Peptides against a protein of PDB entry 6B4E. Designs and how they scored, part 9

Target 1, 295 residues: chain A of PDB entry 6B4E
Amino acid sequence: TNFDKISKMFWHYKDKIAQIKQDIVLPIKKADVNVRNLLSRHKRKINPKFGQLTNSNQQLFKIQNELTQLINDTKGDSLAYHWILNFIAKAVVHQAETEVRVKPESALPLGKLTLYLLVQFPELQELFMARLVKKCPFVIGFTCEIDTEKGRQNMGWKRNNENKWEDNTSYDERMGGILSLFAIITRLQLPQEFITTTSHPFPIALSWHILARICNTPLNLITNTHFVILGSWWDAAAVQFLQAYGNQASKLLILIGEELTSRMAEKKYVGAARLRILLEAWQNNNMESFPEMSP

## One batch from the design tools (peptide; made by RFdiffusion4, then SolubleMPNN)

Design b1_p9_1_s2 (from b1_p9_1 with E1D E8M)
Fold by OpenDDE base, seed 4:
Structure b1_p9_1_s2 (fold): chain B 295 residues (1-295), chain A 9 residues (1-9)
Amino acid sequence: as target 1 above (295 residues)
Amino acid sequence: DSVGAPEMP
């Protein structure tokens, strides 16, 4: 693992966030009133859609179609189009931070919706990835020290209005929620309409990178959060990961579930304990996945 | 010091 390259990737996306603000978000504020009104209306229609997801594929398809129409309405104006996609990217990640955080299985319908949109609107991919990396650097296997304010900020920690850092549990849960969404996306099949014409934008190999890069991270940088997000990933994607890579996947699951947890045993991380439970469940042929969606 | 894993399968 070349961590210099990962760091460069991390900062690339941080720069992308700044660029998005400068080139997309701020310019729209000065755009024609008709464009601003259009986007305001679309924003209001789009926002509730993510919360309307259920375990129903029919409902998913309905929402996909509605969002597709709303996004297509903006394609005549490149700036408006990119603005609405950036809005969607932010909304999806926010949904992961809030809903998936408390209900991990909700990552499945959200992930299916997101993957559809990523393929249908390729320009969403960089916008979404930038937002993911900003909020949860774990998605690319980036880790830095959190002993400094800047380090915490880089790792996605939030402060309240009193400049107090969020509690560890809140941070862990948010990271877990975001990572769950990303993990789901990586293990989903492309929709049938795209499978023969388009490559998967965030394939299962990216899950491999997450696990491998964490395994290659210096142990002194490993925290409870690493284990929490690994557990979240496990719930979201371990079954499909094993299906994809077979024995090689097994080796990597053992590395995170047994070796990494063992090496960090003295820390008594709660996340590590959970990961060991997941490992043991797998060893007993009791690995579980999220239930499939209903028709 | 790390656990160590291959970057790709």
Scores: peptide ipSAE 0.481, ipTM 0.962, DockQ to the pose 0.827
Fold by OpenDDE base, seed 1:
Formats: C-alpha cells, sequence, structure tokens
Structure b1_p9_1_s2 (fold): chain B 295 residues (1-295), chain A 9 residues (1-9)
C-alpha cells in the first residue's frame, strides 16, 4: 500500500471541498433572487425524500423519478445544477450519519438511490466522494494520528460550540453509518437501465481497498473506530464481497476478523469484539446480509 | 508494523 498516494488522494478531496465552497456555494449567495428562490424551493422538496425511503423498490423508483425531475429543472443554469448536486451529496451523507447510524439496514435503499443518482448525474460523483472523504476518511482507507487537533479534524472528528470533541461512541457510530452507505454502494449492481452502458463509479474493488489499506495501516494508528467501521462494512457487504472475490475475499476477511483483532487484543476494543463475533458467525456458516428490498 | 494485505485482489 502506497500511503503517500492515499494521502494525496485525501488532500485532493479536502481541496475539492474548499473549491466547492469557493466556486459553488459562495457564488450562489450572490446569484439573482430567482435562482436563489428556485434552489430554496428545490432544497425543501429534495431534503425529505431521503427520509421517505423504505424497504420498497416501488417507493425507491418513485423517489428516483421525483429527484431526477427536480435536478433536471436546474440544468439550465450550470451553477444551480452543481449547487443542487452538492446539496444532495451533503444530504445523503447526513442521512448516513443520522438514519443509517441507528438503522444500518436503511443503507440499502439509500445506497440504491445514491448509486442511481451518481450514474444519472455523473457530476455528483466528485462532489459525493469529496464529502465522504471529508466526513469519513476510512472510505479511502486513510488513517492518521488523532493525538493532535489537526489529526482529529482530518479524521472527521467534530467539535461543539464549546470546542469540546464529540464522544467516542458518537464518532464511531457516525463513521459506521457513513461507511455502511459506501460499502452498500460498492457492492450494488448498476440499475437495469445503466448496466450495459455505464461502468460502476464506485465498484466492489473499493471495498477491497478499504480492507487492505486498514490491514496495512501501522498498528499504532489502529483505533476502536477501525473495528467499528469494519463491522459496519461486514454487515453491509461481506456476503457480496465473498461472491465477488471468492478465496481471496476469504483471506482478507480472516485478516481483519482474526489477525487484526488478535494483534490489537490488548486494547480490548468493543468494535474488535463485535468483529470477532461476526467472524465466528461466518465460521459457523451463519453470515448474514441485509434483507433484499420488496418489489 | 501492520497485519499486511495485498492492495488489490
Amino acid sequence: as target 1 above (295 residues)
Amino acid sequence: DSVGAPEMP
């Protein structure tokens, strides 16, 4: 693993966030009142859509169509179009931080919706990845020390208005929620209308990179969060990952479930204990996946 | 020191 390359990728997306603010968010504040009003209305219509997702594919398709129409309404103005996509990117990640955090299986409909939008509107891909990396660097296998303020900030830790860091549980759960969403996206097949004409924007290989890069991370940088997000990934994608890579996938699951947890046993991480349970379930032929959505 | 894994399958 070339960690210099990963760091460069991390900072690329951090720079992208700054660029988005400069070139998309701030300019809209100076746009004419009609554009601002349009975007305000669209924002209000779009935002609740993510919470309207259920375990129903029918409901998913309805929401896909509604969002598609709302986004298409902005295409006449490039700045407005990019602004609405950036808003969607933020909203999706926020949904992962809030809903998926408490209901991991909700990552499936959210992931399906997100993948559809990523393919339908390719400009969303960089906006979404930038937001993901900012909020949860684990999605690209980036890790740095968190003993400094800058290190914690880089790893997506939040501070409140009193400059107090969020508690470890809150951070772990947020990271788990975001990673669950990303894991789902990587293991989903493209929608039927795109499967023959478009390549997957975030394929299952990116799940491989997450696992491998964590395995290659210096042990002194491994935290409870790493195990939490690996557990979240496992619930979201392990079955499909095994289907994709077979024996090679098995080796990697053993590395994270057995070897990594064993090497870190002295830390007594709760996340590691859970990952051990998942490994044992798999060894007992009881690996579970999220239930498929209804028609 | 790390566990070690291949970057790609």
Scores: peptide ipSAE 0.478, ipTM 0.962, DockQ to the pose 0.821
Fold by OpenDDE base, seed 3:
Structure b1_p9_1_s2 (fold): chain B 295 residues (1-295), chain A 9 residues (1-9)
Amino acid sequence: as target 1 above (295 residues)
Amino acid sequence: DSVGAPEMP
């Protein structure tokens, strides 16, 4: 694993976030009042849509159509269009940090919606990836030390209004939620209407990269969070990952579930214990996946 | 030191 390249990718997206602020977010604040009013109305309509998702494909399709229309209404103004997509990117990640965090299976409908939007509106892809990397660098297998304030910030740690770092549990759960969403996206098939005309924007190979890069990370940088997000990934995508890569997938699952956990056993990480349980369940032919959505 | 894994499938 070339970690220099991963670092460059990480900083690329960090720079992208800064660019988005400069080129999209700040300019809109000074835009025409009509544009600002339009976007405000659209924001209010769009924001609740993500919370309206259920295990129903019918409901998903309804929301897809509604969002598509709302986004299309902004295409006449490039700045407005990019602003609304950036808003959506932020909202999706926020939903992962909140809802998926507490209900991991909710990643499935959210992931389906997100994948649809990513294909329907290709400009969303860079905006979404930038937001993901900012909030959860694990999605590209980036890891740095967290012994410094800058390191913690780079790894997506938040401070409250009192300038206190969030607790470890909160951070772990947020990272798990975001990673669950990304994992789901990587293992989903494109909607039928796109499968023959478009390549998958975030294919299952990106899941491979996450696992491999973590396995290749120096052990002194491995934390409980790494195991938590691996467990989240496992629940979200392990079955489909095995289907995609067969024996090679099995080897990688053994590396994270057995070898990595064993090498870090002295730390007694709770996340590692959970991952070990998942490995054992698999070894006993009891690997589970999220249930499919209803019609 | 790391566990070590193939970079690509």
Scores: peptide ipSAE 0.483, ipTM 0.962, DockQ to the pose 0.832
Fold by OpenDDE base, seed 2:
Structure b1_p9_1_s2 (fold): chain B 295 residues (1-295), chain A 9 residues (1-9)
Amino acid sequence: as target 1 above (295 residues)
Amino acid sequence: DSVGAPEMP
């Protein structure tokens, strides 16, 4: 693993966030009043859609169509179009931080919706990845020290209005929610209308990178959070990962479930204990996946 | 010191 390359990628997306602010978010405040009014109305219509998802494909398709129409209404103005996509990217990640955090299986309908939008509107891809990396750098296998304020900020730690760091449990669960969504996206097939004409924007190989890069991370940088997000990934994608890579996948699951947990046993991380339970369930031929959606 | 894994399958 070339961690210099990963670091370069991390900072690329941090720069992208700054660029988005300068070139999209700030300029729209000075845009024509009609454009601002349009975007305000669209924002209000779009935001509730993510919470309206259920385990129903019928409901998913309805929401996909509604969002597609709303986004298409902005294409006549490039700035408005990019602004609405950036809003969607932020809203999706926020949904992962809140709803997926408490109900991991909700990542499936959210992931299906997100993947559809990423393919339908390719300009969303860089906006979405930038937001993901900023909020949860684990999605690209980036890790740094958290013994400094800057290190914590880089790893996505938040401070409240009193400048107090969020508690460890809140951070762990929030990272788990975001990682669950990303894991789901990587293991989903493209929608039928795109499968023969378009490449998957975030394929299952990106899940491999997450696992491998964590395994190659210096042990002194491994925290409970790493095990929590690995457990979240496992619930979201382990079955499909094994289907994709077979014996090679099995070896990597053993590395994270057995070897990484064993090497860190002295820390007695709760996340590591859970990952060990998932490994044992797999060894007993009881690996579970999220329920499939209804028609 | 790390566990060690291949970068790609």
Scores: peptide ipSAE 0.480, ipTM 0.962, DockQ to the pose 0.830

Design b1_p9_1_s3 (from b1_p9_1 with E8M)
Fold by OpenDDE base, seed 5:
Structure b1_p9_1_s3 (fold): chain B 295 residues (1-295), chain A 9 residues (1-9)
Amino acid sequence: as target 1 above (295 residues)
Amino acid sequence: ESVGAPEMP
C-alpha cells in the first residue's frame, strides 16, 4: 500500500471541499433571485425524501423518480445544478450519520438510491466522494494519528460549541454509519437500466482497498474505530464480497477477523470483540446479510 | 509493523 498516494488523495478531496464552497456554494448567494428561490423550494422538497425511504422497492422507485425530476429542473443553470447535487451529497452523508448509525440495514435503501443518483447524475460522484472522505477518511483507507487536534480533525472528529471533542461512541457510530453506506454502494449491482451502458462508479474493489489498507496500516495507528467500521462493513458487504472474490476474499476476511484482532488483543477493543464474533459466525456458516427489500 | 495484505485482488 502506498500511503503517500492515499494521503494525496485525502488532501485532494479536502481541497475539493474548499473548492466547492468557493465555486458553488458562495456564488449561489449572489445569483439571480429566481434561481435562489427555485433552489430553496427544491431543497425543501429534496431533504425529506431521504427519510422517507423504507424497505420497499416501490417506495424507493417513487423517490428516485421524484428526485430525478427535481434535479432535472435545475439543468438549465449549471451553477444551480451543481449546487443541488452538492446539497444532495451532503444530505446523503448526513442521513448515514444519523439514521444508518442507529439502523444499519437502512443503508441498503439509501445506498440503492445513492447509486442510482450517482449514475444518473455523474457530476455527483466527485461531490459525494469529497464529502465522504471529509467526514469519514476510512472510506479510502486513510488513517493518521489522533493525538493532535489536527489529526483528529483530519479523521473527522467533531467539536461542540464548547470546543469539546465528541465522545468516542458518537464518533464510532458516525463512522460506522457512513462506512456502512459506502460499503453497500460498493456491493450493489447497477440498476438494470444502466448495467450495459456504464461502469460502476464505486465498485466492490473499493471495499477491497478499505480492508487491505487497514491491514497495511501501522498497528500503532489502529484504534477501536477501525474495528467498528470493519464490523459495519462486514454486516453490509461481507457476503457479496465473498461472492465477488471467493478464496481471496476469505483470506482477507480472516486477516481482519483473526489476525488483526489477535494482534490488537491487548487493547481489548469492543469493536474487535464484535468482529471476532462475526468471524466466528462465518466459520459456523452463520454469516448474515441485510434482508432484501420488499417489492 | 502491520498485518499486511495485498493492495488489490
Scores: peptide ipSAE 0.537, ipTM 0.968, DockQ to the pose 0.816
Fold by OpenDDE base, seed 1:
Parts: sequence; structure tokens; C-alpha cells
Structure b1_p9_1_s3 (fold): chain B 295 residues (1-295), chain A 9 residues (1-9)
Amino acid sequence: as target 1 above (295 residues)
Amino acid sequence: ESVGAPEMP
């Protein structure tokens, strides 16, 4: 793993966030009142859609169509189009931080919806990835020290209005929620209408990168959060990961489940304990996946 | 020091 390259990628997306603010978000504040009103209405219609997802594919397809129409309504204005996509990127990540955090299996319908949108609207890909990396650098296997304020900020830690850091549990759960969503996206097949014409924007290889890069991270930088997000990833994608890479996948699962947890045993991380439980379940032929959605 | 894993399969 070339961590210099990963760092450059991290900062690329941090810069992208700044660029989005400068070139998309701020300009809309000065845009024509009709455009602003349109976007305000669309925002209000779009935002609840993510919470309307269920375990039903029928409901998913309905929401996909509704969102597609709403997004297409903005295509006549490039700035409006990019603004609405950026809003969607933010909304999806927010849904992962809130809903997936408490109900991990909800990552499946959310991931299916997101993947559809990423393919249907390719301009969403960079916007979404930038938001993911900003909120959860683990999605690209980036890790830095969190002993400094800047380090914590880079790793997606939030401060409240009193300048107090969020508690460790809150951070861990948010990261787990976001990572669950990303993991789901990487292991999903493209929708039938795209599978023969489009490459997967975030393929299963990106899950490999996450695991490998964490394994290659200096141990002094490994925290409970790393194990939490690995556990979240495991629940979301381990079965499909094994299907994709076979014996090579098994080796990597053993590395995170056994070797990494063993090397960090002195820390007594709760996340590591859970990951060992997942490993043991797998060893006992009891690896579970999220249930498939209903028709 | 790290556990060590291949970057790709």
C-alpha cells in the first residue's frame, strides 16, 4: 500500500468539498429566484424519499423513478443539476449516519438506490465520493493520528457548538453506518438495465482496498473505530466478498478477524471483540448476510 | 509495524 498515494487521494476529495462549496453551493445563493425556488421545492420532495425506503424492491423502484424525474427536472440548468446532485450526496450520507447507524440492514435498500443514482447520473459519483471521504475516510482506507485537533477533523470527528468532541460511541456508530452503506454499494450488482453497458462505479475491489489498507496501517494508528467499521463491513459484504475472491478473500478475512485483532488484544477494543465473534461465526459455518429484499 | 496484506487480490 502506497499511503502517500492514499493521502493524496484523501486531500483531493477534501479539496473537492471546498470546490463544491465555491462552485456549486455558494453560487446558487445568488442565482435567479425561480431557480432557488425550484431547488427548494425539489429539496423538500427529495429529502423524505430516503426515509421511505423499505425492504421492498417495488418501493425502491418507485422511489428511483420519482427521484429520477425530480433530478431530470433540473438538467436544463447545469448549476441547478449539480446542486441537486450534491444535495442528494449529502442526504444519502446523512441517512447512513442516522438510519443505517441504528439499523444496519437498511443499508441494502439505501445502497441499491444510491448505486442506481450513481449510474443514472454519473456526475453524482465525484460528489458522493467527496462527501464519503470527508465524513468517513475509512472508505478509501485513509487513517491518520487523532491526537491533534486537525487529525480528528481529518478523520471526520465532529465538535458541538461548545467545541466539545462527540463521544467515541457516537463517532464509531456514525463511521459504521457510512461504511456499511459503502460496503453494500461495492458488493451490489449493477441494475439490470445497466449491467451490460456500464462499468460499476465503486466495485468490490474497493472493499478489498479498505481491508488491505487497514491491515497495512501502522498499528499505533489503529483504533476501536477501525474494528467497528470492519465489523460493519463484515455484516454488509463478507459473504459477497468471499464469493468474489474465494480463497484470497478468506485470507484477508482471517487477517482482519484473527491477526489484526490479536495484534491489538492489549487494547481490549469492544469493536475487536465483536469482529472476533464474527470470525468465529464464520469458522462455524454461520456467516450471515442481510436478508434479500422482497419483490 | 502492521499486519500486512496485498493491496490487490
Scores: peptide ipSAE 0.545, ipTM 0.969, DockQ to the pose 0.823
Fold by OpenDDE base, seed 4:
Structure b1_p9_1_s3 (fold): chain B 295 residues (1-295), chain A 9 residues (1-9)
Amino acid sequence: as target 1 above (295 residues)
Amino acid sequence: ESVGAPEMP
């Protein structure tokens, strides 16, 4: 793993966030009142949709269609179109930070919806990835020290109104929620209507990168959060990962579940303990995945 | 030092 390249990628997306603000978000504030009104109405209609997801495929398809129509209504204005996609990118990640955080299995319908939108509207891909990397650098295997304010900020730590850092549990859970969503996206098949016309925008290989890059991270930078997000990834994608890569997948799961946890045993990380439990469950042929959605 | 893993499958 070339971590210089990973760092470059990280900062590329940080720059992209700044660019989005300058070129999309701020210009809309000065746009025609009719455009602003349109986007305001659409925002109000779109925002609740992500919370309306259930374990029902029928409900998913309904929401997909509704969002598709709402997004298509903006295509006549490039700035409006990109603004609404950026809004969606932010909303999806926010849903991962809140709902998926507390109910990891909700990543499945959210991931299906997101993947559909990413393929249906390719311009969403860079917007979404930028938001993901900003909020959860683990999605590209980026890690930096968190002993400084800037380091914590780079790794997605938040401060409250009193400038107090969020507690470790809150951070871990948020990162886990976001990573769960990304993991789900990487292991989902393209919707039937796209499978022959386009390649997967965030394929299972990106899950490989996450695991491998964490394994290649200097041990002094490994934290409890790394193990938490690996556990979240495991719940979300380990079964499909094994199906995709077979013996090579097994080797990598052993590396994270056994070797990495063993090397960090002196830290007594709770996340590491959970990951070892997941490893043991797998070794006993009891690996679980999220239940499939209902019709 | 790190655990070490291949970057790609």
Scores: peptide ipSAE 0.543, ipTM 0.969, DockQ to the pose 0.825
Fold by OpenDDE base, seed 2:
Structure b1_p9_1_s3 (fold): chain B 295 residues (1-295), chain A 9 residues (1-9)
Amino acid sequence: as target 1 above (295 residues)
Amino acid sequence: ESVGAPEMP
C-alpha cells in the first residue's frame, strides 16, 4: 500500500470540496432569481425522496424516475445542474449518517438509488466521492492520528455548537453508516439498462482497497472505529466479496477478523469483539447478508 | 508495524 498516494487522493478530494464551494455553491447565490427559485423548489421535492425508500423495488423505481425528471429539469443551466447534483451528494451522505446508522439494511435501497444516479449522471461521481472522503476517509482507506484537533477534523470528527467533540459512540456509528452505504454500492451490479455499455463507477475492488489498506495501517493508528467500520462493511458486503474474489477474499477476511483483532486484543475494543463474532459466524457457515428487496 | 495485506488480489 502506497500511503503517500492515498494521502494525495485524500487531499485531492478535500480540495474538491473547497472548489465546489467556490465554483458551485457560492455562485448560485448570485444567479438569476428564476434559477434560484427553481432550485429551491427542486431541493424541497428532492430532499424527502431519500427517506421514502423502502425494501420495495417498485418504490425504488418510482423514486429513480422522479429524481431523474427533477435533475433533467436543471440541465439547461450547467451551474444549476451541478448545484442540484452536489445537493444530492450531500443529502445521500446525510441519509447514511442518520438512517443507515440506526438501520444498516436501509443502505441497500439507498445504495441502489445512488448507484443508478451515479451512472445516469456521471458528474455526480466526483461530487459524491468528495463528500464521502470528507465525511468518512475510511472509504479510501485513509487514516491519520486523532490526538490533534487537525487530525480529528481530517478523520471527520465533528464539534457541536459549544465546540465540544462528538461522543466516540456517535462518531463510530456515523462512520459505520457512511461506510455501509459505500460498501453496498461497491458490491451492487449495475442496473440492467447500463450493464453492457457502462463500467461500474465504484466497483468491488474498492472494497478490497478498504480492507487491505486498513491491514497495512500502522497498528498505533488503529482505533475502535476501524473495527466498527470493518464490521459495518462485513454486514453490507462480505457475502458478495467472497463471491467476487473467492479464496483471495477468504484470506483477507481472516486477516481482518482473526489477525488484526488478535494483534489489538490488549485494547479490548468493542468493535473488535463484534468483528470476531462475525468471523466466528462465518466459520460456522452462518454468514448473513442484508435481505434482498421485494419486487 | 502492521498486519500486512496485498493491495489487490
Scores: peptide ipSAE 0.540, ipTM 0.969, DockQ to the pose 0.826

Design b1_p9_1_s4 (from b1_p9_1 with E7P E8M)
Fold by OpenDDE base, seed 5:
Structure b1_p9_1_s4 (fold): chain B 295 residues (1-295), chain A 9 residues (1-9)
Amino acid sequence: as target 1 above (295 residues)
Amino acid sequence: ESVGAPPMP
């Protein structure tokens, strides 16, 4: 694992966030009133749709079509188009932080929707990845120290209005929610209409990178959060990961579930205990995946 | 143990 490369990638996306603000978000505030009104209306229509997802494919397809139409309405103005995509990127991540956090299986319909949009609107990919990395650096296997304010900020910790850091549980759950979404995206097949024409924008290999990079992370930087997000990943993608990589996947699952947890046993991390349970369930042929969506 | 790059799917 080249950690310098990972760090460069991390900062690339941090810079991208700043660039998005400068080149997309701020300019719209000075745009024509008609454009601003259009975007305001579209934002109001788009926002509720993510919460309208269910375990129904029929509902998913409906929402996909509605969002596609709304986004297409903005293509006449490049700035408006990029603004609405950036809004969607933020909204999807926010949904992961809130809904997926409390209901991990909701990552499946959200992930399907997101993957569809990422393929349908390629410009969304960089916007979405930048937002993901900013909020949850674990998606690229980035880890830094959190004993400094800057370190915590880099790792996606939030402060409240009183400048108090969020509690550990809140942070862990948010990270787990975001990573669940990303994990789902990486293990989903492209929609049938795109399989022959487009490569997967965030393929299962990215899940491999997450696990491998965490395994290679210096132990002094490993926290409970690492195990929490590994558990979230496991629930979301372990079955499909094994299908994709076979014995090599098995080895990596053993590394995170057995070896990494054992090395950190003295810390008595709750997340590690859960991951151990997941490993044991797998060893007993009881590995579970999220249920498939209904028609 | 260092984990390398992903194998071919």
Scores: peptide ipSAE 0.113, ipTM 0.853, DockQ to the pose 0.272
Fold by OpenDDE base, seed 4:
Structure b1_p9_1_s4 (fold): chain B 295 residues (1-295), chain A 9 residues (1-9)
Amino acid sequence: as target 1 above (295 residues)
Amino acid sequence: ESVGAPPMP
C-alpha cells in the first residue's frame, strides 16, 4: 500500500469537488432562464426516482429508462448535462446516507441503478467518485487522525449549525451506508447490454484495495468506524469477493475478520465484535448475502 | 505483512 498515492487521490477528489462548484454549479446560477427552468423541472422528476426503487428488477428497469430519458434531454447543453449528472451523483450518495444506512439491502437496487448510469453516462464516474471520497474516504482506503478538527473534516464528519460534531453512531451509520453502496457496485456484473463492449468502471479490485489499505493502516488510526464499514462491506460483497479471488480472498477475509479484530481487541469496538460474528458465520458455512432481486 | 495488490483474475 502506497499511502502517498492514496493521499494524492484523496486530495485530487477534494480538488474535483471545488472544480465542480466553480465550473458547473455556480455557472448554472447565471445561465439562461430556460436552462435553469429545464434543470429545475428535471431535478423534481429525478429526485423521487431513487426512493421508488424496490426489490423488483422490472421496477429498476423502468426507473433506469426514465432517468436515461431525463438525462438525455439535457445533452444539448454541456453545462446542463454535467449539472444534472452532478445532481444525480449527490442524490445517489444522499440516498446511501439516509436509506441504505437503515436498510442495507436497499444498496442492491440502488447499486444496480447507479452502475447502469455510470456506464451509460461515463462523465458521471468522476463526479460520483468525487462525491463518494468527500463523504466517505473509506471508499479509497484513506484514513487520517480524527483527534483534530481538520482530521474529522477530512474523514467526512459533519457539524451542525452550532458547530457541534455529529454523534459517533450517526457517523458510523452514514459511512456504513455509503460503503455498502460502493461495495455493491464493485461486485455487480455489468448489465447485459454493456458486458461485451464496456469495462466495469469500479470493479471488484476496488473492494480489494479497501480491505488491503485498511489492513495496512497504522493501528493507532483504526477506529470503530473501520470495523463498521468492513462489516457493511462484508454483508454487501463478501460472497462475490470470494467468488472473484478464491483463496486469496479467503486470506484477506481472515486478515480483517480474525487478525485485525484480534489486534484491536483491547479497544472492545462494537463494530469489531460484529465483524468477528460475520467471520464465525462464514467458518460455519453460513455466509449470507443480500437476496437477489425479483424479476 | 503488507497486503499487496489484487491478483489478476
Scores: peptide ipSAE 0.112, ipTM 0.849, DockQ to the pose 0.257
Fold by OpenDDE base, seed 1:
Structure b1_p9_1_s4 (fold): chain B 295 residues (1-295), chain A 9 residues (1-9)
Amino acid sequence: as target 1 above (295 residues)
Amino acid sequence: ESVGAPPMP
């Protein structure tokens, strides 16, 4: 693991967030009133769509089509198009922070929708990844110290209006929700209409990178959150990960489930305890995945 | 032990 490369990637996306604000978000505030009104209407129509997802593929396809149409309506104005995609990127991550956080299995329909949009609208990919890295650096296996304010900010910790950090449980759950979504995306196959013409934008190899980079992270930087997000990843993608990489996947699952948890046993992390339970379930031939969606 | 790059599926 090249940590310098990971850091460069992290800061690339941090810079991208700043660029998005400067080149997309701020300029639209000065755009023509008709454009602003259009985007306001579209925002209002788009935002509830993510909450309308169910365990139904039929409902998913309906929402995909509706969103596709709404996004296409903005293509005549490049700034408007990029603004709406950035809004979608933010909305998807927000849905992960709120809904997936409390209902992890909801990551599956959300992930399917997101993957479809990422392929249908390639410009969404950088916008989405930038938002993911900002909110949850674990998606690229980035870790830094959180003993400083800047370190906590870099790792996606929030402060309230009183400048108080969010509690550890809230942070862990948010990170778990976001990571669940990303994990799902990495293990999903492309929609049938794209499978022969497009490469997967966030393939299963990115899940490998998450696990490998965490395993290679200096132990003094490993926190309960690392184990929480590994558990979230496990629920979301472990079955498919094993299918993809076979014995190599097994080795890596043992490394995170057994070796990493053992090395950190003195910390008595709750997330680590859960990950051990997941490992034991797998060892007992009881590895579970989210249920498949209905037709 | 350092975990290497992902294999090909």
Scores: peptide ipSAE 0.114, ipTM 0.853, DockQ to the pose 0.270
Fold by OpenDDE base, seed 2:
Structure b1_p9_1_s4 (fold): chain B 295 residues (1-295), chain A 9 residues (1-9)
Amino acid sequence: as target 1 above (295 residues)
Amino acid sequence: ESVGAPPMP
């Protein structure tokens, strides 16, 4: 693991967030009133759709089509198009922070929708990844110290209106929700219409990088959150990860589930205890995945 | 021991 490369990637996306603000978000405030009105109407129509997802593929396809039409309506204006995609990127991550956090299996329909949009609208990919890295650096296996205010900010910690840090449980659950969504995206197959024409934008190899980079992280930087997000990843993608990489996957699952938890045993992290339970379930041939969606 | 890059699926 090259941590300098990971840090460079992290800061690339932090810079991208600043660029998005400067080149997309701020300029729209000065755009023609008709464009601003169009985007306001579209925003109101788009935002509820993420919460309308269910375990139904029919409902998923309906929402995909509706969103596709709404996004296509903006393509005549490049700035408007990029603005609506950035809004979608933010909305998807927000849905992960709120709904997936409390109902992890909801990551599956959300992930399917997101993957479809990422392929249908390639310009969404960098916007979405930038938002993910800002909110949850664990998606690229980035870790830094959190003993400073800047370190906490870099790791996605939030402060409330009173400038108080969020509690550890809130942070852990929020990171788990975002990571669950990303894990699902990495393990999903492309929609049938794209399989032969397009490569997967966020393939299963990115899940490998998450696990490997965490395993290689200096132990003094490992926290309960690392184990929480590994547990979230496990629920979301472990079955498909084993299918993809076989024996090599098994070795890496043992590294995180047994060796990493053992090295940190003195800390008595609750997240580590849960990950150990997941490992033991797998050893007893009881590894579970999220239920597949209905037709 | 350092974990390497992902193998080919």
Scores: peptide ipSAE 0.115, ipTM 0.853, DockQ to the pose 0.272

